# Peptides against a protein of PDB entry 3WG5, part 96

Target 1, 218 residues: chain A of PDB entry 3WG5
Amino acid sequence: LAKNIVYVAQIKGQITSYTYDQFDRYITIAEQDNAEAIIIELDTPGGRADAMMNIVQRIQQSKIPVIIYVYPPGASAASAGTYIALGSHLIAMAPGTSIGACRPILGYSQNGSIIEAPPKITNYFIAYIKSLAQESGRNATIAEEFITKDLSLTPEEALKYGVIEVVARDINELLKKSNGMKTKIPVNGRYVTLNFTNVEVRYLAPSFKDKLISYITD
Target 2, 218 residues: chain A of PDB entry 3WG5 as posed
Amino acid sequence: LAKNIVYVAQIKGQITSYTYDQFDRYITIAEQDNAEAIIIELDTPGGRADAMMNIVQRIQQSKIPVIIYVYPPGASAASAGTYIALGSHLIAMAPGTSIGACRPILGYSQNGSIIEAPPAITNYFIAYIKSLAQESGRNATIAEEFITKDLSLTPEEALKYGVIEVVARDINELLKKSNGMKTKIPVNGRYVTLNFTNVEVRYLAPSFKDKLISYITD

## One batch from the design tools (peptide; aimed at target 1 D50)

Design b2_p28_8_s4 (made by RFdiffusion4, then SolubleMPNN; from b2_p28_8, 15 letters changed)
Fold by OpenDDE base, seed 5:
Structure b2_p28_8_s4 (fold): chain B 218 residues (1-218), chain C 218 residues (1-218), chain A 28 residues (1-28)
Amino acid sequence: as target 1 above (218 residues)
Amino acid sequence: as target 1 above (218 residues)
Amino acid sequence: MNVGLTLYSPEDQKKKKEEAAKKKEKKK
């Protein structure tokens, strides 16, 4: 029986316009192959709000389920990563990862101090993150507190509060635990039940450009 | 007689954290040599607000005069470039260049459309750009209109309105015209009279890292 | 100007502070 394909790709580092290009490329490959899903292994400290919004939109426009997996242990879906996760079809976290801390800022001063965002920006992103949570049937109160309290959660807390769907140590455990779950948002206008019973896992390598950008931004 | 040294360096492309590193490196070299000034040939479509504010602060902390020169013909000090110029000790423009268009945005959507900044951000940057203009004795009304009207000016208009100090075709004309001018802001707490009577011009090359970043961001 | 809202994390801030500190040390 032809195995359903599940793609796995890694996105590490700051969320930028280049990160959008990575998401777009990876999702496009998986769409072309009619994959059962793509898993994005995400490790990010945050990044750009515009890139984040574009990535969320690209995920929502995906013809296949996009699973955000905060991986490996020690990784985070911080700030922009949390928004991306909340905009995705399924969120998984590995043990020893974190999610949250979503407060928008204008940036960092020369000394690394925060340049605070005006309250209107903060309120905009509160509304935005709550919308992502509500649309995905996730905890909108906690989503708000990711901003208002700069809240960060463990995988176990995030699962308990209904922010994420899966805690998994590796791809095999993720596939096993998410098998039979419905996507938290529609895929092509329909909620999809994930079928990971007979899957081939295919890893997507970063492009040469992706590697070069990562090397320069790290 | 030992010639006073004037450094010339080029900054081209988007204003980012890497652009800050370029400014910091170039100014530091010129400071170490007790240069009479550094001229930064600036050509930018704009960039990041945080990087811009950090660059402005780095210029204001300079131990030597930092001259922003919008060069060559066809170049612009657009958006973030205007703020940087207004934060500098002297602004020059070549014929056929432009300055202005300072309206803050949240970013670009997937289709390249502008994501508008909320009024509080716009007001913050209005106050900020007006402060830069006022501190440098430049036209604060025009500085505000760079945001509120998305105004762009020619060198001749910018000079006429008291936004810039010099229109010059090349480095030699810039040195000649700015000789005897006082810096528009203090250098080490004092307004400095520029002395370009007996100067050696030294060009600073971009580092390998600078070239690599430019190649990737273009 | 792309005010390019940075979405802040404490981890990112820590990294930025460390980078800023290293830059200050190299200037001494």
Scores: peptide ipSAE 0.195, ipTM 0.676, DockQ to the pose 0.852
OpenDDE base, seeds 1, 2, 3, 4: peptide ipSAE 0.082, 0.176, 0.190, 0.166; ipTM 0.617, 0.652, 0.650, 0.636

## One batch from the design tools (peptide; aimed at target 1 S79 F125)

Design b2_p29_1 (made by RFdiffusion4)
Pose (drawn by RFdiffusion4):
Structure b2_p29_1 (pose): chain A 218 residues (1-218), chain B 218 residues (1-218), chain P 29 residues (1-29)
Amino acid sequence: as target 2 above (218 residues)
Amino acid sequence: as target 2 above (218 residues)
Amino acid sequence: SSISESSGNVLIPIHGYNNARERAALLPS
């Protein structure tokens, strides 16, 4: 009961209704165990707007900080993952990862051709991504360009431009650098200082169902 | 005189990419065997827009008539399934089935809440559903109300209002009543008269991949 | 044939309004 606990979970692949269930399951475990924070290792090339919005909402309502960590090297928080990142308490990127490219689309034709959205819906997601950035004090100008210019950024660029808070190789370095940082959004109405000294790290294994479903959607 | 071959397939659940694959697989089989028609027993609560549009497109390119049959009793062709029906060559409904209820939403939230669709998406789908109805000679005024009023119809009401062509209990009654009917959209440029005199019915089983995906869904 | 997808782009899935069956499938919990 007198421990400092950080949960680490993994989320890979398309952001779908099932991805929401994962976020909710992992975050719920960390909440019930009074964790200092949960670190989500995120690698997503794309996903659905409805599941993305539900995840952002679940993070906003989280009783503990949620740290989105674009990991491992070569991972991306592209498309829906970018909103999830902008909607969270802290963003960390591992070297060689990517963030951005969030243009909303109606989807994919028989060809694999892009089916663009009506111009106004593009304006809707611009307003939504600007809102997430402003609510978290992040660079809304660059966030808008994730959509209008299909802008994508490396870790160092994302840090310079004020989109993320940490560049880290691994969990240990993430804990060291983010220790003492305020969360970019509140936890239960209060902005919180992260205490990662003398911390127990607990990894949450993805379930059989997680790995299988992810593989199938792949 | 001649033996006419009719294929029958079942398509159930949410409309997704796998559903497009089912439509493409079943239709290709019927085309290669020079079938008079393929009948799809459709039961769907809704699904994704891109896959629905891809299915409508696949049906438009079909070299044989595609008859959408809302079957069994208790089934519905709601939301995305309504567009598939309106985009097809002939629509049949079994007693106690439903069609309509197509008001677009961005999706469902955590607590039963619904994420509203911006007006542009709503107007976009109004134009699209009116267009499918106009191209097939079905009631565009009522089709709009599937969206603007979330209107849902019984089979008897759907026939009366000119949204569908046939009310049938089974495949036998469907072939009997639809024999001699012109298709509502062309097959390769010409409106085909359906010949169901001297008919061989062939049932298509769902594949291993079909069954697996649906068991996981159940 | 399966339709290919590229990285990026937020998919707008568009669902039916207040459909209990659809909602249960998407969000069973």

Design b2_p29_1_s1 (made by RFdiffusion4, then SolubleMPNN; from b2_p29_1, 18 letters changed)
Fold by OpenDDE base, seed 3:
Structure b2_p29_1_s1 (fold): chain B 218 residues (1-218), chain C 218 residues (1-218), chain A 29 residues (1-29)
Amino acid sequence: as target 1 above (218 residues)
Amino acid sequence: as target 1 above (218 residues)
Amino acid sequence: MKISRKPGYVEIELYGYNNPKLEKILKPN
């Protein structure tokens, strides 16, 4: 029997191999404790494509629901963060956050200008992001436009267009609003109805390694 | 009148944005002193595609010849390092070094297996590496096979196949053998004949920042 | 040394194969 426990952890900064390790560690802890779900408070400008794809895969292999919560106000799930969200079991956003801006880039030039990805790469990620949206029953047209138009959305717009499931000011409101919702992708082959009745919220702290890496990369 | 000065600097490790900063700093110093050339002793397993492309562009914008020297014995110009070499004014290798292995990858999975790049990305880099070879008058067929066959070559093979220009045991032999050679790409719109007669060799040391980053990433 | 946060990006990497050091860095501990 699953414990009425919900874990909450924070992932902030660039998406890298170290970010993957954080996702893996946090989800593993929650899995081992048979948590009802884990909420990841996400704030990212983007990052590496490979790390992003590995994170999406890790989320989809999770034994428990993984909720991406773009939090706090002012945070974003930009670029790689949008892909991660679209690959997750539920997306929530706090007021004053954003999602989108998914155009692949090779990086930045000396003058700080964007080095554009070639059309072949852009088209690959268009197909990929559309597949994530389709698999999760989210708006695939908007997902494509996150790339082709470099579109960014408010929480209210994202909810309206069927990109996300919840707008919530805090964890308590998130739990209240998401209670009884079905996951947008399967957990162990089944769509799960979230049960946030009489749940204990447990916060996970970053490891020393996580803190050190964050300090170096932030 | 150019000073009869040749700079030598080392770049070792993964190709990143910090590696770009090193290339930029070293080339800028040599440009400011109107050096005859700068030799970069390169030892890299590869790195980021964007950083690699920026480095290639920085080399091609150099006011002086930039010579990539795969050194010391045991070093490699692998993956991103091969692209950088092919984009440079002259390639040299020490005995016991290697060049090639240019197949793009997205990264490594949890089990350490390679995450393959999609065909669209692979094809982009095939076109790119072939263009570098063609522009520099080097073997474009072998350049393609660095990707399609994940080919790696010895210095002797690379010289034989017209991928590189010099095999040299040390800086003195490199200067001797490359004296009177023309650059494989233009410098300020002109192919330069290298003049290493009565040159002073000046070594550039890594900055404190370079040392710190190398320590963290190595 | 703080790495400057870059705006939204998707990065592609080019690495040599069978690099034990890289594999150790990329493998979860």
Scores: peptide ipSAE 0.102, ipTM 0.485, DockQ to the pose 0.485
OpenDDE base, seeds 1, 2, 4, 5: peptide ipSAE 0.180, 0.043, 0.108, 0.040; ipTM 0.622, 0.482, 0.539, 0.510; seeds 1, 2, 4, 5 fail the geometry check

Design b2_p29_2 (made by RFdiffusion4)
Pose (drawn by RFdiffusion4):
Structure b2_p29_2 (pose): chain A 218 residues (1-218), chain B 218 residues (1-218), chain P 29 residues (1-29)
Amino acid sequence: as target 2 above (218 residues)
Amino acid sequence: as target 2 above (218 residues)
Amino acid sequence: SASNGVIIPILGTGAAAVAAAIAKSFAAS
């Protein structure tokens, strides 16, 4: 009961309704165990707007900080993952990862051709991504460009431009650098200082169902 | 005189990429065997827009008539399934089935809440559903109400209002009543008269991949 | 790999209306 606990979970692949269930399951475990924070290792090339908005909402309502960590090297928080990142308490990127490219689309034709959205819906997601950035004090100008210019950024660029808070190689370095940082959004109405000294790290294994469903969608 | 071959397939559940694959697989089989028609027993609560549009497109390119049959009793062709029906060569409904209810939403939230669709998406789908109805000679005024009023119809109401062509209890009654009917959209440029005199019915089983994905869904 | 963006699944609602249409059809049977 007198411990400092950080949960680490993994989320890979398309952001879907099942991805929401994962976020909810992992975050719920950390909440019920009074964790200082949960670190989500995120690698997503794309996903659905509805599941992305539900995840952002679940993060906003989280009773503990949610740290989105674009990991491992070569991972991306592209498309839906970018919103999830902008909608969270802290963003960390591992070296060689990517963030951005969030243009909303109606989807994919028989060809694999891109089915663009009506111009106004593009304006809707611009307003939504600007809102997430402003609510978290992040660079909304660059966030808008994730859509309008299909802008994508490396870790160092994302840090310079004020989109993320940490560049870290691993969980330990992430804890060291983010220790003492304020969350970019509140936890239950209050902006919180992260206490990662003398912390127990607990890894949450993805379930059989997680790995299988992810593989199938792949 | 001649022996006419009719294929029958079942398509159930949410409309997704796997559903497009089912439509493409079942239709390709019927085309290669020079079938008079393929009948799809459709039961769907809704699904994704891009896959629905890809299915409508696949049906437009079909070299044989595609008859959408809302079957069994209790089934519906709601939301995305309505567009598939309106985009097909002939629509049949079994007693106690439903069609319509197509108001687009961005999706469902955590607590039963619904994420509203911006007006542009709504107007986009109004134009699209009116277009499918106009191209097939079906009631465009009523088709719009599937969206603007979330209108849902019984089979008897759907026939009366000119949205569908046939009300049938089974495959036997469907072939009997639809024999001699012209298709509502062309097959390769010409509107085909359906010849169901002297008919061999062939049932297509769902593949291993079909069954697995649906068991996981159940 | 490059990303093309967020897919808007664009779903529908109306389960109650569907149920009511189905119930009306069974009642008329």

Design b2_p29_2_s1 (made by RFdiffusion4, then SolubleMPNN; from b2_p29_2, 15 letters changed)
Fold by OpenDDE base, seed 3:
Parts: structure tokens; C-alpha cells; sequence
Structure b2_p29_2_s1 (fold): chain B 218 residues (1-218), chain C 218 residues (1-218), chain A 29 residues (1-29)
């Protein structure tokens, strides 16, 4: 029986316009090959709201399921990463990772202090994150609290509260556990049941440009 | 008579966190050498609001006057660049340059269409840009229209309307024309009269990192 | 030549982003 393809790619660091390019490239490759899904191993402390929103949109426009996997242990889907996860077709987390802390800020002053976002902006993102949660059938109350309380959760808590779908130690366990699950949002207008019974896992390496930018921005 | 030092540095491209680093580095060098001023030759189509706000703050915290010079001919201080200029101690423009077009956006969709900012965010930046103009004694009405009408101005128009202070063809003319002018905002709490009668001009070159990032992001 | 506009603020975890920004600033020295 012909093996279905599952792609795995890594995105690490701050969410920027370049991160969008990475998402777009990775998803496009997987789309072109008619992959069963792409798993994005995500580790981010946050980043830019604009880039985040574009990434969410790109994921939602994907022709194939996009799984956000907070990995490896010690990683986080913090702030912008949480939005991205909530906008995706399936969220998985490895033990020892975190999700949440979504309060928007304007930036950091020279002394390292946070410049607070005005209430109007905060309220916008509250509405936005709630919409992502609601559309995906995830816990919108907790999503709001990711902002209002700057809440961070463990994988176990996130699973318990209905924020995420899978806790998995590695790609193999993720594939096993997510096999047969329905995507939480549509793929091309349809909810898809994931089939990972006979798959070839293909790892996408960062481009040279990706490596260089990561080296400069890390 | 001992010559006072004026530094000149170039910042080109999108306003990002890296751009902030450049501003910070350049201003810091000039501060350390107790320069009379630093002139930043700016050419930008815009960029990120967070980085912009941090840059404005860094300029306003400078121990020396920071002059934004839209240069060379064909350059612009568009969008984020306008805010930066309005937040500085003196604005100069070369003939054939432009300033304005300050409407905030959330980003670009995959098809290249603009994602509009919600009114709440737009209003925030209207208030912000007006405050910059008012604090610097520049035309706050036009500053607002940079957003509401996405207005762009020539140097001649900008000068006429009281948005900028100097039109100059080159650094020498800039120094000549700005000599004896007061900064439009305080330097360490004091309005400074610029003295460019006996100066050594020092050009700051981009670091290797700066060149590399520029090469990658261009 | 087309203006890219102003892109909206950062969503970040307060402390970690500050730390990273500081670390980056320190590494650049």
C-alpha cells in the first residue's frame, strides 16, 4: 500500500515576518506533495502580532492539516505561539512544555520594562483569541484568561481544560495518538479525519536563509 | 579651536527590531564621544510599530541631538519612518524625497492585500502621532492626516506645513542650514541650540552584522 | 516604493522577551 506522507518541520524563536515565510514555505511544500499533514514543532517565546495573524491565516488557508506540536521538552508556545496553536487544526504538546501568556504589549523600553498595550488593543486581542478558540471548539474562557491573567498552562492542564488535543513525548506517539482524530477546524471547508496508519515521515530542513536569519536573530 | 564632532550614519530598509539595535548602537557611539549631534540618513518604506515606538523612545532619551535626514533623493520616511522623524530633535529632507503614509495595518494577506487595522488601533496611532507632533511643535493636523488620508508630502510641502525644519541637498548644506536652530524636543530636559560652525564629520559604517542582515532582508 | 504601513505591536511573554532582548543586546556588545 502506498505510504502517505507526513511532513515535520521546526520553527523556533521569535515570531516575525521571517517566521511567516517559514510557515508558508513548509506548508506549501507539504501541500504540493499532497501530504496527509504537516507537523510544525514550535518553540517560541512570542513575537509580533502582525506576523502571528498572518501565520494564523496561512494555516487556516492550508490545503492540508497543520498540526502545531510544542516540542521539545522545555519549549513553549508562548504569547504569539498560543494564538498560532489555537488557529491550527490540531495542537499537541510534549511533557515539560508550556502554553499561554498572551497579553499584548507595545514593546520593551531600553531598561527592559514592558510598555503596556492600551486597553483598546488588549480588548481586540481578547476578542481575537476567543474567536480562535470558539472556531476550533477549544476553551474560549481559558483563552481569554491567557490574556487577562497572563495565564500559562502545562500540557496536562491544557489538555484537561480543552485547550489542546494531544500530549505526546515524540513524533511517533503524536502520530499514534492523533490517528483518527478530526481536525478542530476545517481543511478546505471540511473537517478531516487524520490517518497516520501507514505514513512516511519526512523532515523538512531549514533553508540556508532560514539558518542564517536564525543565527543572526538568536 | 577643538572641533566638535558630528556623526553621520545610515539606516535603510524596513523598521524592525534590528533597526532599533542600529539606532541604539549609533546613538550610543555618538553619546560616548560627546558629539554635537548625530545625523541619521533614513530611507524606509515603513515597518513594525513596536520597533518604531522603541526607536522613538530611544531617540527621545538620547543625550545628544538626533537629526533624522531623509536621504538620498528618492528615499522616503514612509509610515514608521514618519513617526521616527516626528519623534526626533530635527527633521531634514533632501529634494526628491517623501514623508507620510502612516496608516497602520495588521499586515498583508497571502494575496498581497492589506489587512486593515481595526478602528481602535488606528485611533491609537492617531493619538500617538499627534502627540509626537505637538510635543515637537510640528503640525499635528497634518500628522493626523498622514494616517486618516494616508497623506504623503514632498520636502517643500512638509516644510511649508511645518512638519519638518530643513530641506538640504547634502550633509554640508544640512549642517549649514541647521546651524543655530533649536532642537524641536529637549535633550536631557533642555532645548539645545545646534552649533555646526567648527565640526568634524564622522561617518559610522554598518557593522558586519548589519550588512549581513540587510543583505538577507533586502 | 509602496509604503508598507505600520505593523502592529508584539505579543510576547513579558519576562522572557525582555531577557532575550537583553541577551541579544549583550551579545552585540
Amino acid sequence: as target 1 above (218 residues)
Amino acid sequence: as target 1 above (218 residues)
Amino acid sequence: GKSDGIELPVLGTGEEQVKKAIEKSLAAE
Scores: peptide ipSAE 0.031, ipTM 0.294, DockQ to the pose 0.265
OpenDDE base, seeds 1, 2, 4, 5: peptide ipSAE 0.029, 0.025, 0.025, 0.025; ipTM 0.324, 0.366, 0.346, 0.368; seeds 1, 2, 4, 5 fail the geometry check

Design b2_p29_2_s2 (made by RFdiffusion4, then SolubleMPNN; from b2_p29_2, 13 letters changed)
Fold by OpenDDE base, seed 4:
Structure b2_p29_2_s2 (fold): chain B 218 residues (1-218), chain C 218 residues (1-218), chain A 29 residues (1-29)
Amino acid sequence: as target 1 above (218 residues)
Amino acid sequence: as target 1 above (218 residues)
Amino acid sequence: GKSDGIEIEALGTGEEQVKAAIEKSFAAL
């Protein structure tokens, strides 16, 4: 039986326009090879809302399932990362990771204090994140609380509350547990059943540009 | 076999905070009776974005499937109505109806000219409407074009492009065609298969308040 | 770890401008 390909790529650091380029590149490669899925190992503290929304859009337009995997232990899908995850086809988390803390901000003051977003903006993102959750059949109440309470969850909590689909220690366990799962959002208008029974895992390395950007954003 | 209940209610006119109250009331009644679904016969030229977003949220939080039915012939799900439809569990249209034309505006000038939304706002709603489409497994490209091209579609076009799920002349045909379909978004975290094989159709009348508001907004 | 939040700077510089933009935004669809 022809082996299905599963790509794995890492995205780490702040969500920016450059992060969009990484997502686009990785997903495009996986699409070109008609991969069964791409797993994005995500570790982000957050970032720009514009870039985040573009990334969500790129994921949702993917011709293949995009699995957001909060990995390794110690990683987070914080703020923008949560939106990205909620906009994806499947969310997995490794033990010792976190998701949430999505309160929008206008930026940081000179003293490093958060400039709070006006209520209308906060409400916008509440609506947006709830939409992402609802669309993906995930817990929209908790999604809202990611903003309203700046809530952060463990993998166990996130799974329990129906925010995520898988807790997995590594890629092998992720593939095993997610095998036969349906995507939480459509791929090209259809919910895809993941088939990881006979897959070749291919790791995508960051480009030189990706490495440079990661170095600058770290 | 105990008959499943399907509620049918009409929402007509501009989308406002009062329209939200109508949606909320109708859906709540249907939820209380554990209805198989509620069909909202929608005819709207558009309205307020805030009310629209609240309505979408209310639909997505529904304990039962909410079917948006653009009805009767001559009706439209224009602007805000398109967003509402795209945020729902199933979209149906009657022949001779329309969907689309979603370009956001800031309002009308004294001379009646449209005050265009700034690009940032337009882009916001593009992202939002695309999200709704993607989440529901509907055509996000066309959803974007509802804004960028102010595109309006016939039922036949909307079905062809994967914007909607059903073209039906009346409630009976709608029930027949949608029987066995899955909701395009989850109901309480699960995609529900509609069962309209043994249903009692119950029509919800507008409240006195609803009638008054409709009269004022017409 | 401290969440960097979702920066909305790209949506508008200055709280007032963003407020004004959003207030104006929710007008008519």
Scores: peptide ipSAE 0.067, ipTM 0.273, DockQ to the pose 0.127; fails the geometry check
OpenDDE base, seeds 1, 2, 3, 5: peptide ipSAE 0.064, 0.058, 0.049, 0.061; ipTM 0.268, 0.234, 0.255, 0.291; seeds 1, 2, 3, 5 fail the geometry check

Design b2_p29_2_s3 (made by RFdiffusion4, then SolubleMPNN; from b2_p29_2, 11 letters changed)
Fold by OpenDDE base, seed 3:
Structure b2_p29_2_s3 (fold): chain B 218 residues (1-218), chain C 218 residues (1-218), chain A 29 residues (1-29)
Amino acid sequence: as target 1 above (218 residues)
Amino acid sequence: as target 1 above (218 residues)
Amino acid sequence: GRSDGVILEVLTTGAEQVAAAIAKSKAAL
């Protein structure tokens, strides 16, 4: 029996327009092969709000489940990464990772000081992050506090508070634990039950472009 | 006879991940309606290299011709905007616009000084911009000089040197002048002859998201 | 590494707002 394919791809670094391209490319490849799912190993300190919103939209438009996996240990889904996770079909975290710290900023001044976002922008992102949480059936109060308190959570806390669905040490444990779970958002209008019983894990290598941008941004 | 539709959308400001979303959204809308083409009125001082590369890729993946129109008078396709233009199916410029100044930088220091890109990054973008020019049958020497000399051109110079295809004062003149031209890059593997003989011009308004990001980035 | 937060405006041209590059190198055009 032909094994269902699960793709795994790494996205590391700042959330930018290039990160959108990575998501788009990886999801598209997985869609073309009618994969059971794609797991994105995410490690990000955050990045651009515009890129983030586009990535969320791209995930939500996916024809297959997109699992955000905060990995490896020491990684984070910080700031923009949290929004992406909350917009995805399933969130997993490895032990020793973190999620949160979502307060929007306008940027950095010449002296490296944070330029604060005006209240209207902060309130927009509060509404946005709460919407993502509500739509995915995740903790909207904690989602708000990711902004209002700049809250960061451990995997265990995030699981406990209903922010994420899985704590897993590796891909094999993730597949095992997430097998039989329903997606937290719909895929093509339907909540999908994940089936990882007989899957082949296929790793997607960074494109040359991906490597270059990583090299430029790392 | 049902008129073929040509979409027109404005993209203004810095090239960011949000700009990618704008391109993606606008092109997708035009694709869904099987438009004859989409004209992007571009006015940008430049922006992020990663966003630019993603936008170029999105344009090249378009199911319809994407015409970059540097408009209105006083607008520019500066830096990242030049790469986007060179990656498109047709470039037009209004009188009084500019294109070029493509030297990559790492950013600005705390004191506002430019942080120079290392030679390896500069050389990468030289190769990249030359590739875009070569693939589109445009002047690769000038494309290189957009970086090495930080060259900027007028519409008339750009046309003369074979960087762009059209100089036009407005959308009507653009449609008239570009009618019967072949795309400079393929659409779905084929060079398309533009047919603007009986078209309806449909303007795409910025989404609320587009307006918000513009408000945040302006 | 420091979180960049959700950066709304990162000006890579005109020197007004620059995203702190956590990355070793970030190219802007």
Scores: peptide ipSAE 0.063, ipTM 0.248, DockQ to the pose 0.153; fails the geometry check
OpenDDE base, seeds 1, 2, 4, 5: peptide ipSAE 0.038, 0.036, 0.018, 0.021; ipTM 0.255, 0.257, 0.207, 0.215; seeds 1, 2, 4, 5 fail the geometry check

Design b2_p29_2_s4 (made by RFdiffusion4, then SolubleMPNN; from b2_p29_2, 11 letters changed)
Fold by OpenDDE base, seed 5:
Structure b2_p29_2_s4 (fold): chain B 218 residues (1-218), chain C 218 residues (1-218), chain A 29 residues (1-29)
Amino acid sequence: as target 1 above (218 residues)
Amino acid sequence: as target 1 above (218 residues)
Amino acid sequence: GKSDGVELEVLGTGAEQVEAAIAKSFAAL
């Protein structure tokens, strides 16, 4: 009986154009192998809005379910990471992780102070993050507050408020808890019921390019 | 004194992946020549959401201002065309054109009836179109009503309600009226003041591929 | 021929691609 395959890959650090390349590569590999899903272990403080939006688009174009898993304990899906998560087919968090703090900025001044985004840009991202939440059937009010209040949530809070779908300590618990769940957004135009019975877990290592970029952004 | 160049290109018909290729090609040419702006004469009844989103993204990645001009009289920026316009640096309409009717659908049944989008998808596009409007400093309430009421507006109404920036009969009037306007979204991270004094207008013809695709979609 | 006004056809996740495109233009997150 052909085992269902679930891929697991890690994305860590700032969200950049290189992070997009990582997402694209990982998802493409999993698509080519007709995986049941790919789990992306995410740990990010945020990054570029352009890259974030490309990543969301790439996830939504995926021929397979993409699960964002905020992992390990101590990791965050901060800022851009929250948008990516909300754009995905399923969100999981490990205990001791966080999600939120989504206020957009224009950058940092020479003195390290935040350059505030003008209200027009902030309002755009409010509408955008609410859109992601609404499309995925997640809490759009909290999604807005990730910006307007710069709110950050624990996994337990995020689950309670309907921001995420799973709290799991590890990949095995994630697979167990998400088994039989429907994707929060469509895959190839249909909501997919995840089947994680008798699955093979395959880990994808970063490419040499991915490692080099991670080294530059750390 | 090096004349500022403004490119003009036409996009007509359904919004598809091929329409994305047209936008990408036209904008790239104008970028390479360091044009002051490109004007895209748009006439579309709508099309694919995926292509529309890619086009919006490509416009927003443009190194130069992209002006969407609903032209000629009788043309529309319907459905997908409205999103594209709202995602652009400036919107103009010719008298006798229309904008709006942005309700998302899943497609057409075999009998030609509309397959309604589920509320989740509709709500997503509501949030999305509002985001485009807010980001560009345009009327987000009307943008929402383009979906919720399937509203369509005349150029005069669209201008009055703050959906668009210019009503112009032709390219010359458009250049005259938009001269000194700021882009509604940033170009390379900055709002640009359009300079259409002593400009050369260059028309871009459809490529052979563009013509072939237009022929297939007509 | 009936100018069948093509409403915004949402094929799969097409909606999310539009939002992603806009956010790209503006800000660091």
Scores: peptide ipSAE 0.052, ipTM 0.287, DockQ to the pose 0.082; fails the geometry check
OpenDDE base, seeds 1, 2, 3, 4: peptide ipSAE 0.039, 0.035, 0.027, 0.042; ipTM 0.222, 0.262, 0.243, 0.250; seeds 1, 2, 3, 4 fail the geometry check

